# Ledger of designs, part 156: peptides against a protein of PDB entry 6J54

Target 1, 223 residues: chain A of PDB entry 6J54
Amino acid sequence: NENLFASFIAPTMMGLPIVTLIIMFPSLLFPTPKRLINNRTISIQQWLIQLTSKQMMAIHNQKGQTWSLMLMSLIMFIGSTNILGLLPHSFTPTTQLSMNLGMAIPLWSATVFTGFRYKTKTSLAHFLPQGTPALLIPMLVIIETISLFIQPVALAVRLTANITAGHLLIHLIGGATLALLNINTMTAFITFTILILLTILEFAVALIQAYVFTLLVSLYLHD
Target 2, 42 residues: chain B of PDB entry 6J54
Amino acid sequence: QFQFTGIKKYFNSYTLTGRMNCVLATYGGIALLVLYFKLRSK

## One batch from the design tools (peptide; made by RFdiffusion4, then SolubleMPNN)

Design b2_p18_5_s1 (from b2_p18_5, 14 letters changed)
Fold by OpenDDE base, seed 5:
Structure b2_p18_5_s1 (fold): chain B 223 residues (1-223), chain C 42 residues (1-42), chain A 18 residues (1-18)
Amino acid sequence: as target 1 above (223 residues)
Amino acid sequence: as target 2 above (42 residues)
Amino acid sequence: LEEQLQQAQFLLQLALEL
């Protein structure tokens, strides 16, 4: 079982953590444009970023749009790291709950605090849904308060669990495929096909989870 | 649209201000309860 | 706009379940 989870161990070389390099590597894939008309690759990237930014910031007012850079950087970071993590024997930093908590908690706190700062009345009122019967108000306020504190945990765990589960499945099916190569080649081929389909799904999941993570952060800000 | 009078004017679940006041009242009540138990234990 | 919001909420819920 240790071999199954070997990919989730922080890689070190000669006692030096390579995790830092892995985290920084995705940034190299997104160079900053220097021209009005850039290369095709850069243009496509910028176009995608603009589309996603417009979708995410459509809900926010002008003040909320100040978070656009942060949110876009977050989605690009999480998305790129998740995609790169699907490479064989690669390490995905977002599989580490500690990292996701490290991102989720500060961002969540920032959104909550900004909400309280600029929208104090609305933020306080958010603990009580509109139209609640009077008798249920105290209990519901407590539940909503607890729900607020669960948000960062759910945000981090969702991302971590989805990516980790995907990696685990890919590894298990991949291992099974290799084991079946010497036993039954036909079955191994079928298993390999399933592996390919699963990897494609995990690519989609990786992007979706990155988007959801960022979107939820933005929604918490919009409260 | 909602015309509230009396206590409902300040504590209602339909208006923004009313909801805010309800939340504050709830937190205040909890704080008082905690304080009561703390003082009783002493 | 309300229909779009409902669709967005549905998609969000679906995404959260994945």
Scores: peptide ipSAE 0.151, ipTM 0.748, DockQ to the pose 0.019
Fold by OpenDDE base, seed 2:
Structure b2_p18_5_s1 (fold): chain B 223 residues (1-223), chain C 42 residues (1-42), chain A 18 residues (1-18)
Amino acid sequence: as target 1 above (223 residues)
Amino acid sequence: as target 2 above (42 residues)
Amino acid sequence: LEEQLQQAQFLLQLALEL
C-alpha cells in the first residue's frame, strides 16, 4: 500500500528532515503587526484571532484566561497546518499521530495538573458524577479515571483520523479521476466534480477539527 | 439541600466533599488491593 | 427549558465527538 500512503511519508531532502521547516512555515503566514492600522490582510487575521479568543475565553475565569495565548497559538497552528496540507501533494504534519500526541499529551497534562493545583477538591470530585448510587460509586470512579486518561488519546486520534481520512479520500478520488481521463471523459468529469466538492468539505473539516481540538483542551482546562 | 448523618455525611455523591471522599476512598481501596496482591505474590 | 438545555448539550457533545 505504498501508493496509498506515499503522501503521508515524512519528507526528507538530502537526508535532512524537512518536516521541521514544514512545521515552522505556517508561522510565517501570521506576521506581527507593526502599525496601528495595518494592511487589510493582517487586520482581518487579527480580527479573526480576536473573535476566536473572545469565544474561547468566555468560559474561563481570570486564572484560565492566562492560557489565552497558548490556546490561540494552538488553534492557529493546527488550522494553518491543516489548510496548507490540502494543497496539492502537500505534506500535512497533523496527519502524523506522533505529532498530535506530542501536542495533546502535554496540553492535557497541563490542564489536569493545573486543575489539581488550584482546585484540588473540585478536580477530585469530578471523578464521581453527582447523584450516583452508592453501590456504583467505586466502579464509576474507575470508569471516570479511565475516561480521563483516554482523553489525550481521543483528542489526538480524532484530529489525526479526520485529517488523514480526508487526505486519503482526496488522493483516491484524484487518482481515479486521472485514471478515467483516458477511459471515459464524462465519468472523469463527474469524479472530478466529486473531488471538488470533497475538497471544499475538507477545508471545512480542517478548520472545524482545529477548533474542536482547541475547544476540548480549553474545556479540560475549565475542569 | 441535603442533610446527611453518620458515614453518609463524609461519603456521599451529592456534596463536593462527599464526592471527594468517595474518590479518595476508592483509590485507597484499589491501592490496598494492589498492595495485598503484591504482598501475596512475594 | 431543562430538556432543551439537555438536548442542546447532547447535540453539542455529539458534534464534538464527530
Scores: peptide ipSAE 0.065, ipTM 0.749, DockQ to the pose 0.018
Fold by OpenDDE base, seed 3:
Structure b2_p18_5_s1 (fold): chain B 223 residues (1-223), chain C 42 residues (1-42), chain A 18 residues (1-18)
Amino acid sequence: as target 1 above (223 residues)
Amino acid sequence: as target 2 above (42 residues)
Amino acid sequence: LEEQLQQAQFLLQLALEL
């Protein structure tokens, strides 16, 4: 058990935390373009950013589109960290709930406060679904208020749980594969195949969770 | 289009203004209840 | 728009639970 969760311990070098360096490392993978026609890597990155930007900002007005830079930076950060976390013996900062809460709470608060600032009537009306019977109004408003405060927690926990569960599963299946190599090679081959399929799935999950995280923040802003 | 008269004009679950007023009324009621229990404890 | 947004949020929540 200790060996399994050892991969989730914050790495240190000579007692000094290197988590800050790990968090900053993904930023080096996305250099700013300096040419009209960049290399293939930067062009693909720009294309992906533009594609995701168009999808996320399509539901927003001009005022909401001002959040494009923040949302794109968020998805790039979470996506890159999640993908890098799938490397052997790598540490993913997004597996830490503290990291995800640190991102979710400010962004959620910003979206909620922005909604109250510019769309006060609409934001207050969201606490009561349309067509609610009069007798259920007080209770439903309370439930919706509680639901609002659960949003940042759910946002952080969802990202953390998905990435952490994926890493744990990869380690467990990988460990089982190694243990079965000398016992039954055929079974070990089956488990290895499952491990490969799982790793491919985790790559997809890593990107999807990054997208969903940013999308939810965007949806909260659209309120 | 909904036509409401009387109290339903200000407190309804169909119009935006009505929903807002219902939410504010609920929060006000909760605040009053909290104040009541706080004052009762003393 | 608000109802559609709520439905979208619900669907996203379901997708995130997977």
Scores: peptide ipSAE 0.160, ipTM 0.780, DockQ to the pose 0.025
Fold by OpenDDE base, seed 4:
Structure b2_p18_5_s1 (fold): chain B 223 residues (1-223), chain C 42 residues (1-42), chain A 18 residues (1-18)
Amino acid sequence: as target 1 above (223 residues)
Amino acid sequence: as target 2 above (42 residues)
Amino acid sequence: LEEQLQQAQFLLQLALEL
C-alpha cells in the first residue's frame, strides 16, 4: 500500500530535491590516491578495483579495455549506492527506475553504436544466430532486433526490481518485528533474527546486482 | 570449413558474411513491405 | 572459439537473469 512505498519516494527538503546530493554522496567514499603507499582503506579499495577490473576486462580487446574506467566507475557507483541504501531510513537512488534507465540507455546505446562502428559485420551478424534454418531467418531476425531494444529496459528493471524487492522485505519484516514487540516478544525475536539474515542477504544482493549490471554492459560491448 | 555454392554462398546462417547478408536482406524486405503499404494507402 | 565464447556468454547471461 501507500505506506509500504513511502520509503521509495524521492526526498526533498524545502521543496529542493536533495536526491541529487544523495546520488553524489558515494563519491566522497572513494578519494583519489595521492601517495605511492596510501592508507589501508584506499589500498583496499584500489585492490578491489584492480581485481574487478581484471575480471571484467579480461574478455575485451584493447579497444574494449578503454571502457575499463567507465565500467569500474559504474560498478563502484551502483555498489556503493546499493550498500548505503541498506542503512536504516536511507534512500537508495537505484530503486528509482528513472535513474536506472538513465544509466542503462546511454550505456547500452554506447555499446551498440561502438559495436556497429568498429565491428559492423559482426554486430549485424548477431541478429541471426548461427545455424538457423532458412525459413525461420526473417522471424528470428525480427525477434533478435526486438530483443536488442529490450536490453536497456531489462537492465534497468532488473536492477530496480531486485533492490526494491529487497528493501520492501526489510521494511515489512522490520515493521512486523516492531509490531510484535508489544504482542509477543518471543515471536518478535524470531522475526528479528530473520530480519538480520535478510539484511545480510541484501548486502550480497546489492553487490551482485551492481556487478551484474556492469557485467551485462560489458558483455554488450563485447558482442 | 563451410562449402556453399550459388545463392547459399551469400545467404547462409553459418558464415559471418552470410548471416550479415541475411539480416540485411530481412531488413530490406521489411522496408520494402512498409514502403509498399505506404504507397498502397495513397 | 568465438562461437563457444558466445555460447558461454549467453549461458552466463541467462543464469544471471534467473
Scores: peptide ipSAE 0.133, ipTM 0.770, DockQ to the pose 0.022

Design b2_p18_5_s2 (from b2_p18_5, 15 letters changed)
Fold by OpenDDE base, seed 1:
Structure b2_p18_5_s2 (fold): chain B 223 residues (1-223), chain C 42 residues (1-42), chain A 18 residues (1-18)
Amino acid sequence: as target 1 above (223 residues)
Amino acid sequence: as target 2 above (42 residues)
Amino acid sequence: LEQLLREAEFLLQLALSL
């Protein structure tokens, strides 16, 4: 059991949690621009952030643009942590369900609260889809209310499950390749190829999950 | 625009106001049921 | 190992379906 989940254990040094430092580390990778024309790497990074911002905020009106900073910071944080977690023998804080719940629940509650505060009529009407038969209205409203409360759980579980499952597969196949090196070199080569393909997939999944997480938060805000 | 008369004017699944009223009515009904069962137990 | 791989595949499919 320990061998399987050893990479998911929170690292500590001398009884002090290093997890806090790991969580804060991605912020160092995004320095604030100081010049009109920055370095090529910073310029590309800012360009990517601008593109993602335009894509994410295209759904929202002027009032929804206030959430742009928070949503962009969220996607950058989740994306950077997920990508850094793909390094060999690295720890990804986003694999911890507690962290994702602690991140998803406040954001979800904030989106729901802002919806009820500024768009009360539309938010209340969202519990009943348009065109429903009259006899099914009470049952459908109950189902929609349950669906609303499941949203933060589904949001957190989706992110954790996708990242954790990917990491688990990489470690398992990686361990299998190492074990097969001394047994059958041909089979080991095949498994190694699968490992490479899986790592590429996990890079894509890491970015997609970060995008989906922020997109769903923004979508819940839009209602 | 949808033209409704009578009770359908306030409780319908097509207009925004009608949908809101239906949701409020359902929540009110559930609250009354909970209150009834609470008061039933002495 | 085979059982673990099966479980991992199931989890991956479940994760991708969410």
Scores: peptide ipSAE 0.192, ipTM 0.745, DockQ to the pose 0.026
Fold by OpenDDE base, seed 3:
Structure b2_p18_5_s2 (fold): chain B 223 residues (1-223), chain C 42 residues (1-42), chain A 18 residues (1-18)
Amino acid sequence: as target 1 above (223 residues)
Amino acid sequence: as target 2 above (42 residues)
Amino acid sequence: LEQLLREAEFLLQLALSL
């Protein structure tokens, strides 16, 4: 059982944590363009960033579009780390709840404070949906307030749970495939096929979770 | 589109200002309750 | 292994439901 969670242990080299290097490594995969016509890899990256930027900023006005750089950097960071974590024997920093809370809480607080700063009336009004009966107003305001404070926790837990569960499932099915390889080849091949399909799914989940995390932060900003 | 008179003008669940005032009133009520229990504990 | 797989499936379903 300890072997199942061994992949989630913080990696160290000679007693020194290398987690910092792992977190910084994805930044090297996205170099800044220097030419008008860049390499194919950089062009694809820019194209993807532009597409996601257009989709996320479509709901925001000019003032909200100031957050474009921050949101795009967030999605690129989470997406790249999640994909790199699918490599064999790799450590995914986003599987650590502490890291995701460290990202979610400041971003959530920034969106909430920005809402109160520039859209005070609208932000306060969101604690009470329209058409609420007068007798239910106090209770509903309390529930909406609690819902607001659950948002950063939900962001962190959702990302962590999805990535962690995917990693565990890949390891378990992979281990089962190796165990059944010499016992029953037919069952082993079926399990191996499921493993391949699962890995493809996890690649999609890695990108989707990065997008959802960033999108929800953007939606909280939009209020 | 909604016509409210009296207290309903300031405290309603349909207008933006009314919703805001309801939220503020709720927070104020909770704060007063907390203050009451704090003073009662003495 | 079967118990672990069932637990993993449950965790996956939980993760997808979040």
Scores: peptide ipSAE 0.131, ipTM 0.736, DockQ to the pose 0.025
Fold by OpenDDE base, seed 5:
Structure b2_p18_5_s2 (fold): chain B 223 residues (1-223), chain C 42 residues (1-42), chain A 18 residues (1-18)
Amino acid sequence: as target 1 above (223 residues)
Amino acid sequence: as target 2 above (42 residues)
Amino acid sequence: LEQLLREAEFLLQLALSL
């Protein structure tokens, strides 16, 4: 199975990690506008960002609107990296759990601490759902506390697992198509068609996972 | 509108203040238990 | 509209569960 997971190994050249460059590359795809009326590609990008921002920030009040820039940057980063990772022989940094944890934990902590700072009473009350029977209160508070700490882990693992599973599936079906080329060309063509459909699905998954990641962060902020 | 009297006024699962107090009480209880076990071992 | 909102919430919960 070494060949299956070879694509997930961090790329290095001459002992130097290229991962840093790969992480920075997606930012080049989104240039900052300098004019009121920009190029068509830039205008489309801005339009998409505005649409997504309006949808995500509709839940938040003016205080939550301050996080719009961070959330939009996060979704653009994760989305772009995930899409670029679907290119042949490419490496997706988001497949690394360490990176996702490195992103999720600080953001989660920021949301939790922001909640405690500005909404202390409400944040403390969230550890106990309304209408809970008196006898279950102590146990439920403990469970809710544990649930809170599982949130960053679930956030990181969800993104990593979905992207990794998609990559593995593409690789497996791709390998099967190559193996069937000389055995049965018809079946190989069918498997290749499935591979194409799967890649299209993975493009959608890449965007959805980026959206879900940012959405959950925003929801944790809203409490 | 919820009308609570006595202990239920401060410790209830329906009001925001009541929920907060319940959470604080649970954490306080856990802290006291941990403290008790530490003092017992020493 | 309320029914659509409920369905949207369900789909969102499903998406979050994935």
Scores: peptide ipSAE 0.104, ipTM 0.733, DockQ to the pose 0.018
Fold by OpenDDE base, seed 4:
Structure b2_p18_5_s2 (fold): chain B 223 residues (1-223), chain C 42 residues (1-42), chain A 18 residues (1-18)
Amino acid sequence: as target 1 above (223 residues)
Amino acid sequence: as target 2 above (42 residues)
Amino acid sequence: LEQLLREAEFLLQLALSL
């Protein structure tokens, strides 16, 4: 079973963590525009960023829209890393729970503190939903408080689990396909077809998980 | 639209202020309980 | 804490590489 998790080990070269370079690599895919009419690739990227920005920041006021740059950079980072992780024999940094916690906890704390700073009454009221029976108020407030502290963990675990599970399935089916090549070529072909369909699904999951992560951060900011 | 009188005006689950007060009261109660047990254990 | 996590990760990687 060690073979299953071998692809999730952080790569090192001579004891030096080359994973840092892997994390920085997606930044090279998004150069800064310097012209009014840029290259086709840059124009498409800017168009996609604008669309996602309009969609995510539509729920925020003017103060919340100041977070647009941070949220867009976050979705670009997570999305690009997740897609790059689907390359054969690649390492996905977002499969590491430590990395996702490192992103989730500061962003969550920032959203909570900004909420208490600028929307104190609304943030405090968020611990008690409307229409709660009077006898259930103390218990529900405690539950909502616990739920708040679970949010950063949930963000990290959700992203990590979804991406990791997808990678595990790809590796398992891929390994099965290679093993079946010498046993039954027809069955191997069927398994390979399933692998292709799964990889397409994982591309979608990669983008969706990036979007969900940023969206939830945005929703926490909105309160 | 909601009209509350008496103590329900300040502690209710419908108004924003009422919800805030309920949360503060709950936290205050928990803090007092913790303080009570801390002083009792001493 | 980050240093401890890095060391733990390194030890885990070493253990898995053996």
Scores: peptide ipSAE 0.148, ipTM 0.714, DockQ to the pose 0.041

Design b2_p18_5_s3 (from b2_p18_5, 14 letters changed)
Fold by OpenDDE base, seed 2:
Structure b2_p18_5_s3 (fold): chain B 223 residues (1-223), chain C 42 residues (1-42), chain A 18 residues (1-18)
Amino acid sequence: as target 1 above (223 residues)
Amino acid sequence: as target 2 above (42 residues)
Amino acid sequence: LELLLKQAQFLLLLALEL
């Protein structure tokens, strides 16, 4: 079992953590535009960012659209790190629960505090759904309060679990394919095909999880 | 819209103000219960 | 209705992960 999690250990070189460089590396893949009409790659990236921005911010009012830059940077960061993590023998910082909690808790707290600051009455009213029977009001308020505090944990664990599980599956199936190469070539070919399909799925999962994470943060902001 | 009278005017699950008051009342009740147990343990 | 839509979207996103 220790060999299974060896890929998730934070890499270090000469006693210095390389994790900081790995986290900063995705930023190099998204250069800033200089011209009015940029290169094809930059134009495609900007187009994708604009499309995702329009989709995510369509739910929010003008006050919520102030968070557009942060939310778009978040989705680009998580998405890029997740995709780069699918490279062979690469370390994904988003597999670390500490990192995801470090992103989820501040963003969640910011959304909750922003809600209480600008929409105090509405935010307090969200602890009690409309039309609740009078006898269930105290219990439901307690449940909604607990649910609120579970949100950042669920957000972080969801992202961590999905990305980590994908990496573990790729590692396990990859190891199984190598082990079966000498035993049964046909079975090894089948497992290799499953590995390819799984890797394609993980590419989709990586993007979806980034989108879901950002969308949920945005949803909590809108209240 | 709904017209409420008496206690239902301030504590209802349909109006925004009523929901807010219910939430505040529940938190106040929990705080009083916690305070009661703390004072009793002394 | 907006709250219900948000809850439905949340549940849909949660279901896609499970």
Scores: peptide ipSAE 0.160, ipTM 0.778, DockQ to the pose 0.023; fails the geometry check
Fold by OpenDDE base, seed 5:
Structure b2_p18_5_s3 (fold): chain B 223 residues (1-223), chain C 42 residues (1-42), chain A 18 residues (1-18)
Amino acid sequence: as target 1 above (223 residues)
Amino acid sequence: as target 2 above (42 residues)
Amino acid sequence: LELLLKQAQFLLLLALEL
C-alpha cells in the first residue's frame, strides 16, 4: 500500500522541499514573446492561448474580459502541471488537495465578491430560482446558500480526485504488467497495451480537468 | 410583464426585486431565530 | 437539430459535474 501512494509524497532533498521548484517549473515552458514574429513553438503556444481565450471569454462582457489574464494563466498552470506529472517518477502538485483548495477558495471568493459588488441585486436573486412556489422559498434559499459554499470544495476535490485516480490506475496496471511478465507473457503484453491506452487517456484528462476548473471559475464570475 | 399587488409586489419569485426581497427576508428570519435562541439561554 | 443541441447541452452540463 505504501508503494502505491509513494508517488504522492512531497519530494524533499536534504530536508528541503523541492515542491516549490516543481510548481515554478511549468512557468519556464511558456516564455513571453518579445517579437512580432516569434519562434514556431512560441507561435503555436500563442495561437492556442488565443483560441482558448476566445472560447472562455465569449460568455463575458467587457467587465468580465478583465479576468482573461487570470483565467488563462490558471488553465496554463494547471494543464502544464498535470501533463508534467504524467512523466515517470514525477510529482504532481495538483494531486494535493491543499494546493487545489489554495487556488479554488481565493478565486471563488473573488468571483462571489465581485458579483456582490457590481451585481448586488442579481447576486442576491440567484439564491432563489424564478418561479419557486411561495412555501418552498425559505428552504430553497437555505439549500442554495449551502450549494454556494460547496462550490469551492467541489472544484478542488474534482481536480484532485480525477488526477489522483488516474495516477493510481497507471501504477496499478503498471504493477500488474510487471507481475505478469514472468507468469504469462501474452497477458502481460495485453495489460501493457491497456496501460499505454490509459496513459493517453490521462493526458486528455489532464487537459480537460484544467479546462473545466477554469471554465467553472469563469461561470461563477458570470453568475 | 407580471402585475403584482399588495405583498406580492415586494415578495415574489418572478421579479428580480421580489426574489431579492425574499432572500433578504429569509436571512432576516434566520438571524432573528438565532437571536431568539441566544437570548433564551441567557 | 434543436433537440440534438439540447441533448449536447445536457451532456456538457453533466461533464462539468464530473
Scores: peptide ipSAE 0.028, ipTM 0.722, DockQ to the pose 0.017
Fold by OpenDDE base, seed 1:
Structure b2_p18_5_s3 (fold): chain B 223 residues (1-223), chain C 42 residues (1-42), chain A 18 residues (1-18)
Amino acid sequence: as target 1 above (223 residues)
Amino acid sequence: as target 2 above (42 residues)
Amino acid sequence: LELLLKQAQFLLLLALEL
């Protein structure tokens, strides 16, 4: 059992948690520009950030645009951590449910409170869909209330489960390929091909989950 | 825009204000039920 | 310099994780 989850244990050196350093490391991958025309790599990164920003914030008015920096930082953080986690034998902080809850709950609460503060009528009306039959109104309001409270949990669990499942599959198939190398080379080749396809899929999943997480936070803000 | 009269003007599932009032009424009803059971438990 | 830093970061990650 420890072999399966060995990659998910928080690493320590000399008893000191290096998880803090791992969490802060992605910040080093995105340096601040100092010139009008930067290096090619920085220019590409900024271009991607601008494209994603325009796409995500297109659904928001000017007041919603104030969240652009936070949402973009969130997607960059989650995306970078997920991609770095796909390195062999690497530790991915986003596989920790506690971390994802620590991100999801404050962001969700901020969006909900912001909605109630500035759009009270719309936020309260959101608990009842339009055109609901009169007899179903109380039940549906209760269901929507429960749905609201499940949102942060679902958001955190979705991200954690998708990333963790991908990592587990890569490790399991990778271990199987190594074991089959000494047994049957043909089957080992097949499993290795599956591993390659799975790794490509996980690269896509890493980016998609970062996008979905940020998009849902943005959508909750929009209501 | 929908034209409602009477109680339907304030409690409807189509208008924004009507939906808000329905939600508030539902929460108020639940609160009253909880209060009733709390007082009855004594 | 930035390219070298990125390369160093990548190698450092590999060294820490492998």
Scores: peptide ipSAE 0.056, ipTM 0.671, DockQ to the pose 0.016
Fold by OpenDDE base, seed 3:
Structure b2_p18_5_s3 (fold): chain B 223 residues (1-223), chain C 42 residues (1-42), chain A 18 residues (1-18)
Amino acid sequence: as target 1 above (223 residues)
Amino acid sequence: as target 2 above (42 residues)
Amino acid sequence: LELLLKQAQFLLLLALEL
């Protein structure tokens, strides 16, 4: 069973962890603009970033728009790492729950603390939904406080589970196709077709999960 | 716009200030209960 | 058309929870 989880082991070379290099690698794919009119690739990237930035920050006021750089860098990082992780025999850092918690907890805490600092009354009022019956207020406040603390955990687990499950399915179906090549070529072609469809789905999941992660952080910042 | 009088002015589920006070009262009550049980063991 | 848009938005919001 070690073969199934071998792709999730942190890679090392000569006892030195290369995970740091893997995490830094996506930054090389997004160079900074140097010219007023950049290359076609860079201009497309900037256009996509501008469109996503306008959509994400449309909910926020001027104070919330100060987070635009952080949120856009976050979505680019998670999206790029997830896409690169779909390469054959590659390691995805976002499959590690520790990494996702390391991103989710600080961002969530920052949004919560920012809310309490600048919108204290509104933030405290969010623990009680508007129009609740008077007798249910104490119980509902407790439930809402618990819900708040579950948010960073749910954020990290959602990303980790979706990416990890996709990787496991690709490896399992891929292994099945290789095993069936010597047994039955017809069934191997069917399984290979499923693998192709699954990989296309995982490309979509990789981008969607990056967007959802960033969007939820943005929503927590707003309210 | 809701206008409340008496205790409902400070503790209500409709106004922003009322909701805040209800939350604070709930946390205060829980804190007092925890303190009561902690002091009871002594 | 507005009803269809609302239904699409609901499905999108549901998909965001997944």
Scores: peptide ipSAE 0.028, ipTM 0.718, DockQ to the pose 0.016

